# Designs tried in a protein design run: peptides against a protein of PDB entry 2FGR. Part 37

Target 1, 331 residues: chain A of PDB entry 2FGR
Amino acid sequence: SSVTLFGIVDTNVAYVNKDAAGDSRYGLGTSGASTSRLGLRGTEDLGGGLKAGFWLEGEIFGDDGNASGFNFKRRSTVSLSGNFGEVRLGRDLVPTSQKLTSYDLFSATGIGPFMGFRNWAAGQGADDNGIRANNLISYYTPNFGGFNAGFGYAFDEKQTIGTADSVGRYIGGYVAYDNGPLSASLGLAQQKTAVGGLATDRDEITLGASYNFGVAKLSGLLQQTKFKRDIGGDIKTNSYMLGASAPVGGVGEVKLQYALYDQKAIDSKAHQITLGYVHNLSKRTALYGNLAFLKNKDASTLGLQAKGVYAGGVQAGESQTGVQVGIRHAF

## One batch from the design tools (peptide; aimed at target 1 T4 L5 R284 F331)

Design b2_p17_7_s2 (made by RFdiffusion4, then SolubleMPNN; from b2_p17_7, 15 letters changed)
Fold by OpenDDE base, seed 2:
Structure b2_p17_7_s2 (fold): chain B 331 residues (1-331), chain A 17 residues (1-17)
Amino acid sequence: as target 1 above (331 residues)
Amino acid sequence: MKELLEKALKEFLESLN
């Protein structure tokens, strides 16, 4: 058996020009290029190509030293793997987010990422952003001829909120083709949740694709999220992303990503554009900078996610500019 | 399963208009 301690400490200086009051916010933030984390993982060879595994991972907040505590909410799994693929038991990324966030050139973190995996409806469930689930069973296939898939089910354990039952139930999966420079995936998921104490289904469909041209990579996402409410009508968001990345001078990477969030329930759009640069000082240490612009239209109040500084919304129809400059260290 | 996927995809595509 093997046990590995691993982690990332990513801390930045961040600025946003507007909060909900129209004031600027600045300070020390976390997780601008990669989510800061501490983890333990290991495997045991059981013979015959079968392996047991464990993975325990929690988020680190370098700005406050984890003042709210440390937990393994990022991942807490035991697994069996072999020629059949991998089965995981425990809290983890749901299969849909695990695969489809891989097309986000900003690694689903900081001020630049695709923000489609979101709680669009003030859902009262713990994971109504569609990223992770408690009580999760997941299965991932091997890659065969480029084709691969993942499936998951999370038990609700009769969790209730208001009159809503089955809260926290997840069912979802993806199919993908990953071969050479091409990646493409389709993901579908449903979660049971509550909005205003009433039963609500969070339905999600996501298409992703990327192509690596060697000199540059293109990536795209198309997503629809629907919170289907029994009363008050559906809350639907169509999210779109297109990004490009390129290596710079053998030690750097530049990224440019655009996203559009069409929030149908409020008939309002938000546009996000982010420029990022990563400079590798070593295999483990990098400097980075992100510059993001978010334009809200009409009733849209979206804010950039400058974790540790300001991650709230802005006034309706206001634009926000954000900057992060930081250090990422992996161990 | 295929029909559910096709229906979901169709609903998605129709909702983009």
Scores: peptide ipSAE 0.018, ipTM 0.541, DockQ to the pose 0.012
OpenDDE base, seeds 1, 3, 4, 5: peptide ipSAE 0.017, 0.007, 0.007, 0.008; ipTM 0.526, 0.373, 0.347, 0.471; seeds 1, 5 fail the geometry check

Design b2_p17_7_s3 (made by RFdiffusion4, then SolubleMPNN; from b2_p17_7, 15 letters changed)
Fold by OpenDDE base, seed 5:
Structure b2_p17_7_s3 (fold): chain B 331 residues (1-331), chain A 17 residues (1-17)
Amino acid sequence: as target 1 above (331 residues)
Amino acid sequence: MKELLEKALKEFLESLA
């Protein structure tokens, strides 16, 4: 058996030129290149190719020392694995997000990530961004000839909000082909939630692909998120992402990513473009900088996620510029 | 592509009974 303590402390100086009042915000932020975390994990060989595992991971907020506390909401799983694949029990990334966020060149972190995995409809469920779930059972296949898949189900445990009685139920999965430089995946998911106290289904379909050319990597995402409401019509967002990354000088990486969020319910688009650079000082320590531009059109109010500084929206139709410069240290 | 994805989603959701 083994137990490993691991973590990342990622802290930055961040700036955004506009908040909801049109004022600039700046200060010390967290998780600009990677989500800051503290975790424990381990495995036990049970013989015959069977292994038990555990994983406990929580987010660290270096700017305030976790003033709101520490928990293992990032992951808290026990697992069995073997030739059959892996079964996990506990809060985790849902299979769809686990696989499809891998195509985000900004790793779903900081001001540059693909923001499609979002609560687009003021859903009242705790995980209406489609990223994680409580009470989750997951199964991941082995990779066989490049093909792999993951499936998950989360129990609602009769959670109610207003008249909604199945809040927190998740069902979803992905199929993928991962072989050498190529990765491609299709994910489908449904979550039960509530909007305005009324039962709502959060449906999600995501297609992702990437290809590593050695000198550069290209990655893309296509996603539709649909909050199906009984009253008021559906809240649908089509999100698109295209990104490229390349190694620089053997110690650096440059990233460029564009995303479009077509928010159908408000007939409004938002355009995001982010330039990022990571400079590896060592295997464990890096400096990084991100520059992001978010252009909201019409009624769109999206904001860049400068965690720890400002992650709220802006006024309708306003553009926002964000900068993060920070240190990432892994242990 | 959008139509294909929507079809796939529909089929998936319809399979959930």
Scores: peptide ipSAE 0.017, ipTM 0.486, DockQ to the pose 0.011
OpenDDE base, seeds 1, 2, 3, 4: peptide ipSAE 0.016, 0.009, 0.006, 0.009; ipTM 0.525, 0.490, 0.343, 0.483; seed 2 fails the geometry check

Design b2_p17_7_s4 (made by RFdiffusion4, then SolubleMPNN; from b2_p17_7, 15 letters changed)
Fold by OpenDDE base, seed 4:
Structure b2_p17_7_s4 (fold): chain B 331 residues (1-331), chain A 17 residues (1-17)
Amino acid sequence: as target 1 above (331 residues)
Amino acid sequence: MEALLAEAAARFAAELS
């Protein structure tokens, strides 16, 4: 058996020009290029092509030294793997997010990521952003000539909120084609939650694709989330993303990503544009900078996610500019 | 789920056209 200690410490100086009061926020933030983490993982060869595995991973907050504590909420799994693929038991990324966030050129963190994986409806479930789930069983296929898939089910364990039962139940999966420079995936998920104490289904469909041209990579996402409520109507958001990245000078990478969030329930759009640069000082250490612009229209109040500094919304129809400059170190 | 898929497909097609 093997055990590996691993992690990332990513800390930045961040600025946003507007908070909910219209004031600027600035300070030391975390996870601007990659989510800061500490983890343990290992495998055991059981013979016959079967392996056991474990993975324990928690988020690190370098700005305050994990003042709120440390946990393994990022991933806490035991697994069996072999020629059949991999079965995982425990909290993890749900299969849909695991696959479809891979098309986000900003690695689902910082001020630049695709924000479609979100709790759009003030859902009362803990994971109503559709990213992770408790009590999850997941299965991932091998890659068959490019084709692969993942499926997951999370038990609700009779969790209730208000009159809503089955809160936290997840069912979902993806199919994908990954071959050479091409990746394409379709994901479907449903999660049971509550809004205003009433049963609500969070339905999600996501299409992702990327192509690596060598000199540049293009990536895109199309997503619909729908919080289906019996009372009050559905809360639907259509999210779109298009991004490009390119290596620079053998040691750098530039990224540009645009996202549109069409929030149907409030008939309002938000536009996000992010420019990022990563400068690799080594294989493990990088400097980075992100510049993001978020334009809210009409009733939209979205805010950039400057973790550790400000991740709240802004006033309706306001624009927000964010900057992060930081260091990422992996071990 | 099927209805969601159909709606999403229609919406995406409309946005791309």
Scores: peptide ipSAE 0.007, ipTM 0.490, DockQ to the pose 0.012
OpenDDE base, seeds 1, 2, 3, 5: peptide ipSAE 0.006, 0.006, 0.008, 0.007; ipTM 0.475, 0.491, 0.519, 0.481; seeds 1, 3 fail the geometry check

Design b2_p17_8 (made by RFdiffusion4)
Pose (drawn by RFdiffusion4):
Structure b2_p17_8 (pose): chain A 331 residues (1-331), chain P 17 residues (1-17)
Amino acid sequence: as target 1 above (331 residues)
Amino acid sequence: ALSDAFDDAVDDFFDFF
């Protein structure tokens, strides 16, 4: 049995060459290499291989001292685990995002990550990016011979927005194979939401795979996200990502990631290339840099996510360049 | 347990090298 208080402070200077008005922005931001966080977790041995766990974790914003107030929105769970796997109750990453985001070499944070888990259709639900859910129950199997799976159901509790009376419902899961160097997963999910007050399903299918050769790792993601309005119409986005990472000189790591976002509703594509470098001063402390280039075509207005500096859109068809340089410290 | 976890977290927080 144990109890752990932990966290990460990851703060950076960041710059983007354009915002929605075309002006550059720079400043002090956060979470460029790993999401800053504070948390408390524990595991209690109940005997016979059965364990009880808890986990409370919230995001830290070092640039403004959590000016909007601290919370445990990253994870707030209690669980039982054993030879049967693990059951968790509480807000957390849903199984599909928990497993599939592991294929993103930029840890789903900073200006370099895969942007597929986003609210492509301006859905009105609390978590229309498909990442986390309130009122979540999840089951995770053990890994037997490399095979493993996860399933989750989040209750809508009759949350109503317009014609949608089940906003926030999540049903989803994944199957996967993980043997150390090789990992592959297929995730499928549906959420209930509303767009402009009209009931809408958010359907998501995601495939991810990676192989770690030791001298380098190759990783990729494919995703279709479809917001399907009950009365007709859909906003569909296909997202693709391929990346590689390699250790450099003991202590160092280089990462490169290319992504494409095909936004069918506006018949427009965006392409992104990101180069990253991590220099470890210790196991707990790293300096890092990220350089990203995002090219929007046609009506696309996607922007790089320089958290704490600028994470909005850009003018239609514009290219945007961004940089983050910072320090990550885990404790 | 909570006191130990706090002390460990303080030591880890000031562990840079």

Design b2_p17_8_s1 (made by RFdiffusion4, then SolubleMPNN; from b2_p17_8, 15 letters changed)
Fold by OpenDDE base, seed 1:
Structure b2_p17_8_s1 (fold): chain B 331 residues (1-331), chain A 17 residues (1-17)
Amino acid sequence: as target 1 above (331 residues)
Amino acid sequence: LLEEARKRFEEERNTLL
């Protein structure tokens, strides 16, 4: 049996040149290279290859000391695992996001990540970004010769918004091949929500792949997100990502990632390009810097996610430049 | 050191235990 206290504190100085008013923002931000977190986890050996597990994890905001409070909404699971794989009960990453965000070279945080896992339609559900779910049951297979899969179902518990009566229901999963330098995955999900008080299905299809050449790693994502509405038509976004990383001097890593967000409902595109560098001072402590450029076209209003400084949108058709320089420490 | 750091941060990802 084991119990481990763990965490990450990641804090940065951040700047963006545009907010919604066209003004610059700067200050102390959080989670630029990894999401800051505090957690407890552990396992119990039950014999015969069966284990019990638990995982409790919440986000840390180092700039304000968690002024809005602390919770375990990142993960709050109990599990059983063995030769059959793992079953989890509780709030967690949904299987699709858990697997498909692994191809993001910016670890799904800061100003550089793939932003496809988003609420594209002003969905009124709390998790309409497709990242996590309440009331979740998940199952993950073992890896068999590279092949693996994960599945999840979240209960809506008759949650209502307007005329929608199944808000928060999730069903989804992925299939993957992970062997040596190669990883490839297909994810499918449907989540029930509301838009304008009307029942809406959030459908998601995601393809991901990466290959590690030793001297460099390439990674890519292809995603379609569709909010299917009976009234007002579908809100569809096609998102694309291509990234590369390379080791520098045995202690550093440079990353370059491009993403395109084709927002069909407003016939508008956004282009994101990010250069990142991580300099490891130890296995637990790193300095990092990110430089991101986001170009909105036409009616697009996307903003870079400089958490703790500015994570809102910009004016339609405006471009935004962001910088983060920070310290990441794991304990 | 880079590989050790990658391993350390991978251990704290929301993956299988």
Scores: peptide ipSAE 0.339, ipTM 0.862, DockQ to the pose 0.047
OpenDDE base, seeds 2, 3, 4, 5: peptide ipSAE 0.031, 0.029, 0.040, 0.021; ipTM 0.567, 0.551, 0.470, 0.439

Design b2_p17_8_s2 (made by RFdiffusion4, then SolubleMPNN; from b2_p17_8, 14 letters changed)
Fold by OpenDDE base, seed 2:
Structure b2_p17_8_s2 (fold): chain B 331 residues (1-331), chain A 17 residues (1-17)
Amino acid sequence: as target 1 above (331 residues)
Amino acid sequence: LLEKAREEFEKERNTFE
């Protein structure tokens, strides 16, 4: 058996030029390149190719020393693995987000990531962004000549909000092909939630692909999220992402990513473009900088997620510029 | 260095966030 203590401390100086009042915000932010975390994990060889595992991981907020407390909401799983793959019990990334966020060149973190995995409809469930789930059982296959898959189910445990009786129920999965420079995946998920106290289904379909040319990597995502409401009509968002990354000088990486969020319920689009650079000082320590532009059209009010500084929206039709410069240290 | 850093980083995490 083994137990490993691990983590990341990522802290930055961040700036956004507009908040909801049109004023600038700046200060120390967290998790600009990677989410800051503290975790424990371990495995036990049970013989015959069977292993038991555990994983406990929580977010760290370096700017305030976790003033709101510490928990294991990032992951709290026990698992069995072997030739059959891996079964996990406990809160975790849902299989769809675990696989499909891998195509985001900004690792679903900071001001540059693909923001499609979002609560687009003021859903009242705890995880209406489609990223994680409580009470989750997940299964991941081995890789068979490139082909792999993951499936998950989360119990609602009769959680209610208003008249909604199955809040928190999740069912979803992905199929993928990962071979050499090519990765491609299709994910489907449904989550039960509530909007305005009424039962709502969050349906999600995501297609992702990437190709590593050696000198550069291209990555893309296509996603539709639909909150199906009984009253008020569906809230549908089509999200698109295209990104490129390239190594620089053997120790650096430059990233450029564009995303489009077509918010159908308000007939409004938002455009995001982000330039990022990571400079590795060692295997564990990096400096980074991100520059992001978010252009809202019409009724769109999206804001960049400068965690620890400002993560709220802007006025309808306003644009926002964000900057993060920070240090990432892994242990 | 970059590839090794990425490999170690990915090994130490099972999340992309």
Scores: peptide ipSAE 0.015, ipTM 0.497, DockQ to the pose 0.051
OpenDDE base, seeds 1, 3, 4, 5: peptide ipSAE 0.009, 0.008, 0.014, 0.010; ipTM 0.476, 0.473, 0.479, 0.471

Design b2_p17_8_s3 (made by RFdiffusion4, then SolubleMPNN; from b2_p17_8, 15 letters changed)
Fold by OpenDDE base, seed 5:
Structure b2_p17_8_s3 (fold): chain B 331 residues (1-331), chain A 17 residues (1-17)
Amino acid sequence: as target 1 above (331 residues)
Amino acid sequence: MLEEALKRFEELRNTYL
């Protein structure tokens, strides 16, 4: 058996020009290019092509030294893998998030990412962003001629919030085609939660595609989230993303990504545009800069996720500009 | 077009999830 210690420390200076009061925020933030993490993983060859595995991973907050503690809430899995694929037991990315966030050129982190994987409805469940689940069983197929799939089920364990009795139940999966420069996927998920103490289903559908032209990569996402409420009507958001990335000078990568969040319940749109640059000093160390602009319309109050500095909303209809400049180190 | 595609996928979701 082998055990590998691994991690990323990503810390930045961040600025946003507006908070909820209209004031600027600036300071030291975390996870601007990649989520800062500490992990342990290992495998055991059981013979006959069968392997056991474990993976333990937690988030690192380099700005405060994990003042609120450390946990393995990013991933805490045991697995069996072989010619049949991989079965995982434990908290992880849900299959839909694991696959469909891969089309986000900002790696689902910092001020630039696609923000569609969100709690749009003040859902009271711990994972109402649709990213991870507790008590998760996942299965991932091998890749056969480009075709692959993943499926997951998370037990609610009779978790209750108000009158909701199945909070945290997840069922979902994706089908994908991954062959050379092309990737395309369809993901479907339902998660049970509560809104205002009432049972609510978080339904999600996501289409993703990317193509690598060598000189540039194009990527796109189309997503719908619905918080289906028995009272008050559905909270529906349609989210769209289009991004491009290109290598620069053999040591850099430039990224440009646009997203639109059409928040149907408040008849309000938000537009996000992000320019990012990563400069590799080595295989393990990079400098990066992100510049993001978020334009809220009407009742929209979305904020850029400058983790460690400011990740809250803004006033309705206000625009926010964010900057991150940082160091990413992988070990 | 996109709304029709999303609607078709909503139908798939409602059928299988």
Scores: peptide ipSAE 0.022, ipTM 0.599, DockQ to the pose 0.011
OpenDDE base, seeds 1, 2, 3, 4: peptide ipSAE 0.019, 0.008, 0.011, 0.024; ipTM 0.495, 0.435, 0.336, 0.492; seed 4 fails the geometry check

Design b2_p17_8_s4 (made by RFdiffusion4, then SolubleMPNN; from b2_p17_8, 14 letters changed)
Fold by OpenDDE base, seed 5:
Structure b2_p17_8_s4 (fold): chain B 331 residues (1-331), chain A 17 residues (1-17)
Amino acid sequence: as target 1 above (331 residues)
Amino acid sequence: MLEEARERFEKERNTFL
């Protein structure tokens, strides 16, 4: 058996030129290039190719020292793995987010990420962004000549909000092809939640693909999210992403990513463009900089996620510029 | 150096979510 302590401390100086009042915000932020974390993991070889595993991981907030406490809400799983694949029990990334966010060149964190995995409808469920679930059982296949899949089910445990039952139930999965430079995936998920105390289904379809040309990597996402409401009609968002990354001088990586969020319920679009650079000082330490521009049109109020500084919305139709410059250290 | 750091971060990338 082995136990590994691991983590990342990622802290930045961040700036956004507009908040909800139209004022600038600046300060120390967290998780600009990678989510800051502390974790414990281990495996036990049970013989015959069977392994037991555990994983406990929580988010670190380096700007405030975890003033709101520490927990294992990132992952808290026990697993069995072998030639059949892996079964996981406990809170984790849902299979759809685990696979489909891998196409995000900004690692689903900071001011540059694909923001499609979001609560678009003021859903009242704890995980209405479609990223994680409590009470999750997950299964991941081995890779068979490139083909792989993951499936998950989360128990609602009779959680209710207003008149909505089954809140927090998740069912979903993906199919993928991962072979050499190519990755492609289709993900489908449904979560039960509430909006305004009424039952709502969060349906998600996501396509992702990437290709590594050696000199550059291209990556893309296509997503539709629908909050299906019995009253008031569906809240639908179509999200699109295209990104490129390239190595620079053997020590750096440059990233450029564009995203479009077509918010159908408010007939409004938002455009995000982010330029990022990572400079590796070592295998464990990097400097980074991100520059993001978010253009809201019409009734759109999206804000860049400068965690620890400002992650709220802006005024309708307003544009926001964000900058992060930071240190990432892995241990 | 970049490739091994990238592989470590990519192997951990499913962890970095």
Scores: peptide ipSAE 0.029, ipTM 0.481, DockQ to the pose 0.048
OpenDDE base, seeds 1, 2, 3, 4: peptide ipSAE 0.023, 0.025, 0.025, 0.020; ipTM 0.504, 0.518, 0.501, 0.536; seed 2 fails the geometry check

## One batch from the design tools (peptide; aimed at target 1 T4 R284)

Design b2_p18_1 (made by RFdiffusion4)
Pose (drawn by RFdiffusion4):
Structure b2_p18_1 (pose): chain A 331 residues (1-331), chain P 18 residues (1-18)
Amino acid sequence: as target 1 above (331 residues)
Amino acid sequence: ADAVLADLQAQLDAYLAE
């Protein structure tokens, strides 16, 4: 048995060459290499291989001292685990995002990550980016011979917005194979939401795979996200990503990731290339840099996510360049 | 309460010993 207080402070200077008005922005931001966080977790051995766990974790914003207030919105779970796997109750990453985001070489944070888990249709639910859910129960199997799976159900509790009376419901899961160097997963999920006050399903299918050659790792993601309005109409986005990472000189790591976002509702594509470097001063402390270029075509207005500096959109069809340089310290 | 305190003290000591 044990109890652990832990966290990460990841703070950076960041710059984007344009915002929604076309002006550059720079400043002190956060979470470029890993999401800054504070948390408390524990594991209690109940005997016979059965364990009880808890986990409370919230995001830290070092640039403003969590001015909007600290919370445990990253994860707030209690669990039982054993030879049967693990059952968790509470807000957390849903199984599809927990497993599939592991294929993103930029740890789903900073200006370089895969942007597929986002609210493409301005859905009105609390978590229309498909990442986390309130009122979540999840089951995770053991890994037998490489095969493993995860399933989750989040209650809507009759949350009503317009014609949608089950906003926030999540049903989803994944199947996967993980043997160390090779990993592959298929995730499928549906959420209930509303768009403009009209009931809408958020359907998501995601495939991810990676192989770690040791001298380098190749990783990729494919995703279709469809917001399907009950009365008709849909906003569909296909997202693609391929990336590679390699250790450089012991202590160092280089990463490169290319992504394409095909936004069918506006018949427009956006392309992104991101180069990253991590220099470890210790196992706990790293300096890092990220350089990203995002090209929007036609009506696309996607912007790089320089958290704490600028994470809004840009003018239609504009290209945007961004940089982050910072320090990550885990404790 | 004592076990929890001990766990956190052991974690801190391990951290400062680095």

Design b2_p18_1_s1 (made by RFdiffusion4, then SolubleMPNN; from b2_p18_1, 10 letters changed)
Fold by OpenDDE base, seed 3:
Structure b2_p18_1_s1 (fold): chain B 331 residues (1-331), chain A 18 residues (1-18)
Amino acid sequence: as target 1 above (331 residues)
Amino acid sequence: SAAVLQSLLEQLLAELSL
């Protein structure tokens, strides 16, 4: 058996030029290049190619020392794995987010990530961003000649919000082809939630692909999210992402990513462009910088996620510029 | 097209909601 303590401390100085009042915000932020975390994991060889595993992981907030406490809400799983793949029990990334966020060159963190995995509809469920679920059972296949898949189901446990039942139920999965420089995936998911105390289905479809040319990597995402409400019509968002990354001088990586969020319910678009650089001081320590520009059109109020400084919206139709400069240390 | 994918999703989700 093994037990490993692991983590990341990622802390930055961040700036955004506009908040909801039109004022600038700046300070010490967290998780600009990677989500800061503390975790415990281990495996036990059970023989015959069977392994047991556990994984306990929580977020670290280096700016305030976890003033709101520490928990294992990032992942709290027990698993069995072998030639059949892996079965996981417990809170985790849902299979769709686990696979499809891998095409985000900003690793679903900081001011540069693809923001499609979002609560677009003021859903009242705790995980209406489609990223994680409580009460989750997941299965991941092995990779067979490039082909792989993952499936998940989360129990609602009769959770209610207002008149909505089955809140927190997730069903979803992906199919993928991962072979050499090529990765491509299709993900489908539904979550049960509530909006305004009424039952709502969060439907999600995501296509992702990447190709590594050695000198550069290209990556793309196409996503539709649809909050199907019984009253008031559907809240639909089409999200698009295209990114490129390249190694720099053997010690760094440059990233450029564009995203478009077409928010159909408000007939409004938002455009995001991010330039990022990571400089590796060692295998464990890096410096990084991110520069992001978010342009809201019409009724769009999206904000960059400068965690620990400002992650709220802006006024309708306003543009926001964000900067992060920080240190990432892994242990 | 996004419409075809949406239709396929809606069909799959309809089948899973049964």
Scores: peptide ipSAE 0.018, ipTM 0.519, DockQ to the pose 0.011
OpenDDE base, seeds 1, 2, 4, 5: peptide ipSAE 0.010, 0.009, 0.007, 0.012; ipTM 0.508, 0.498, 0.466, 0.418; seed 2 fails the geometry check

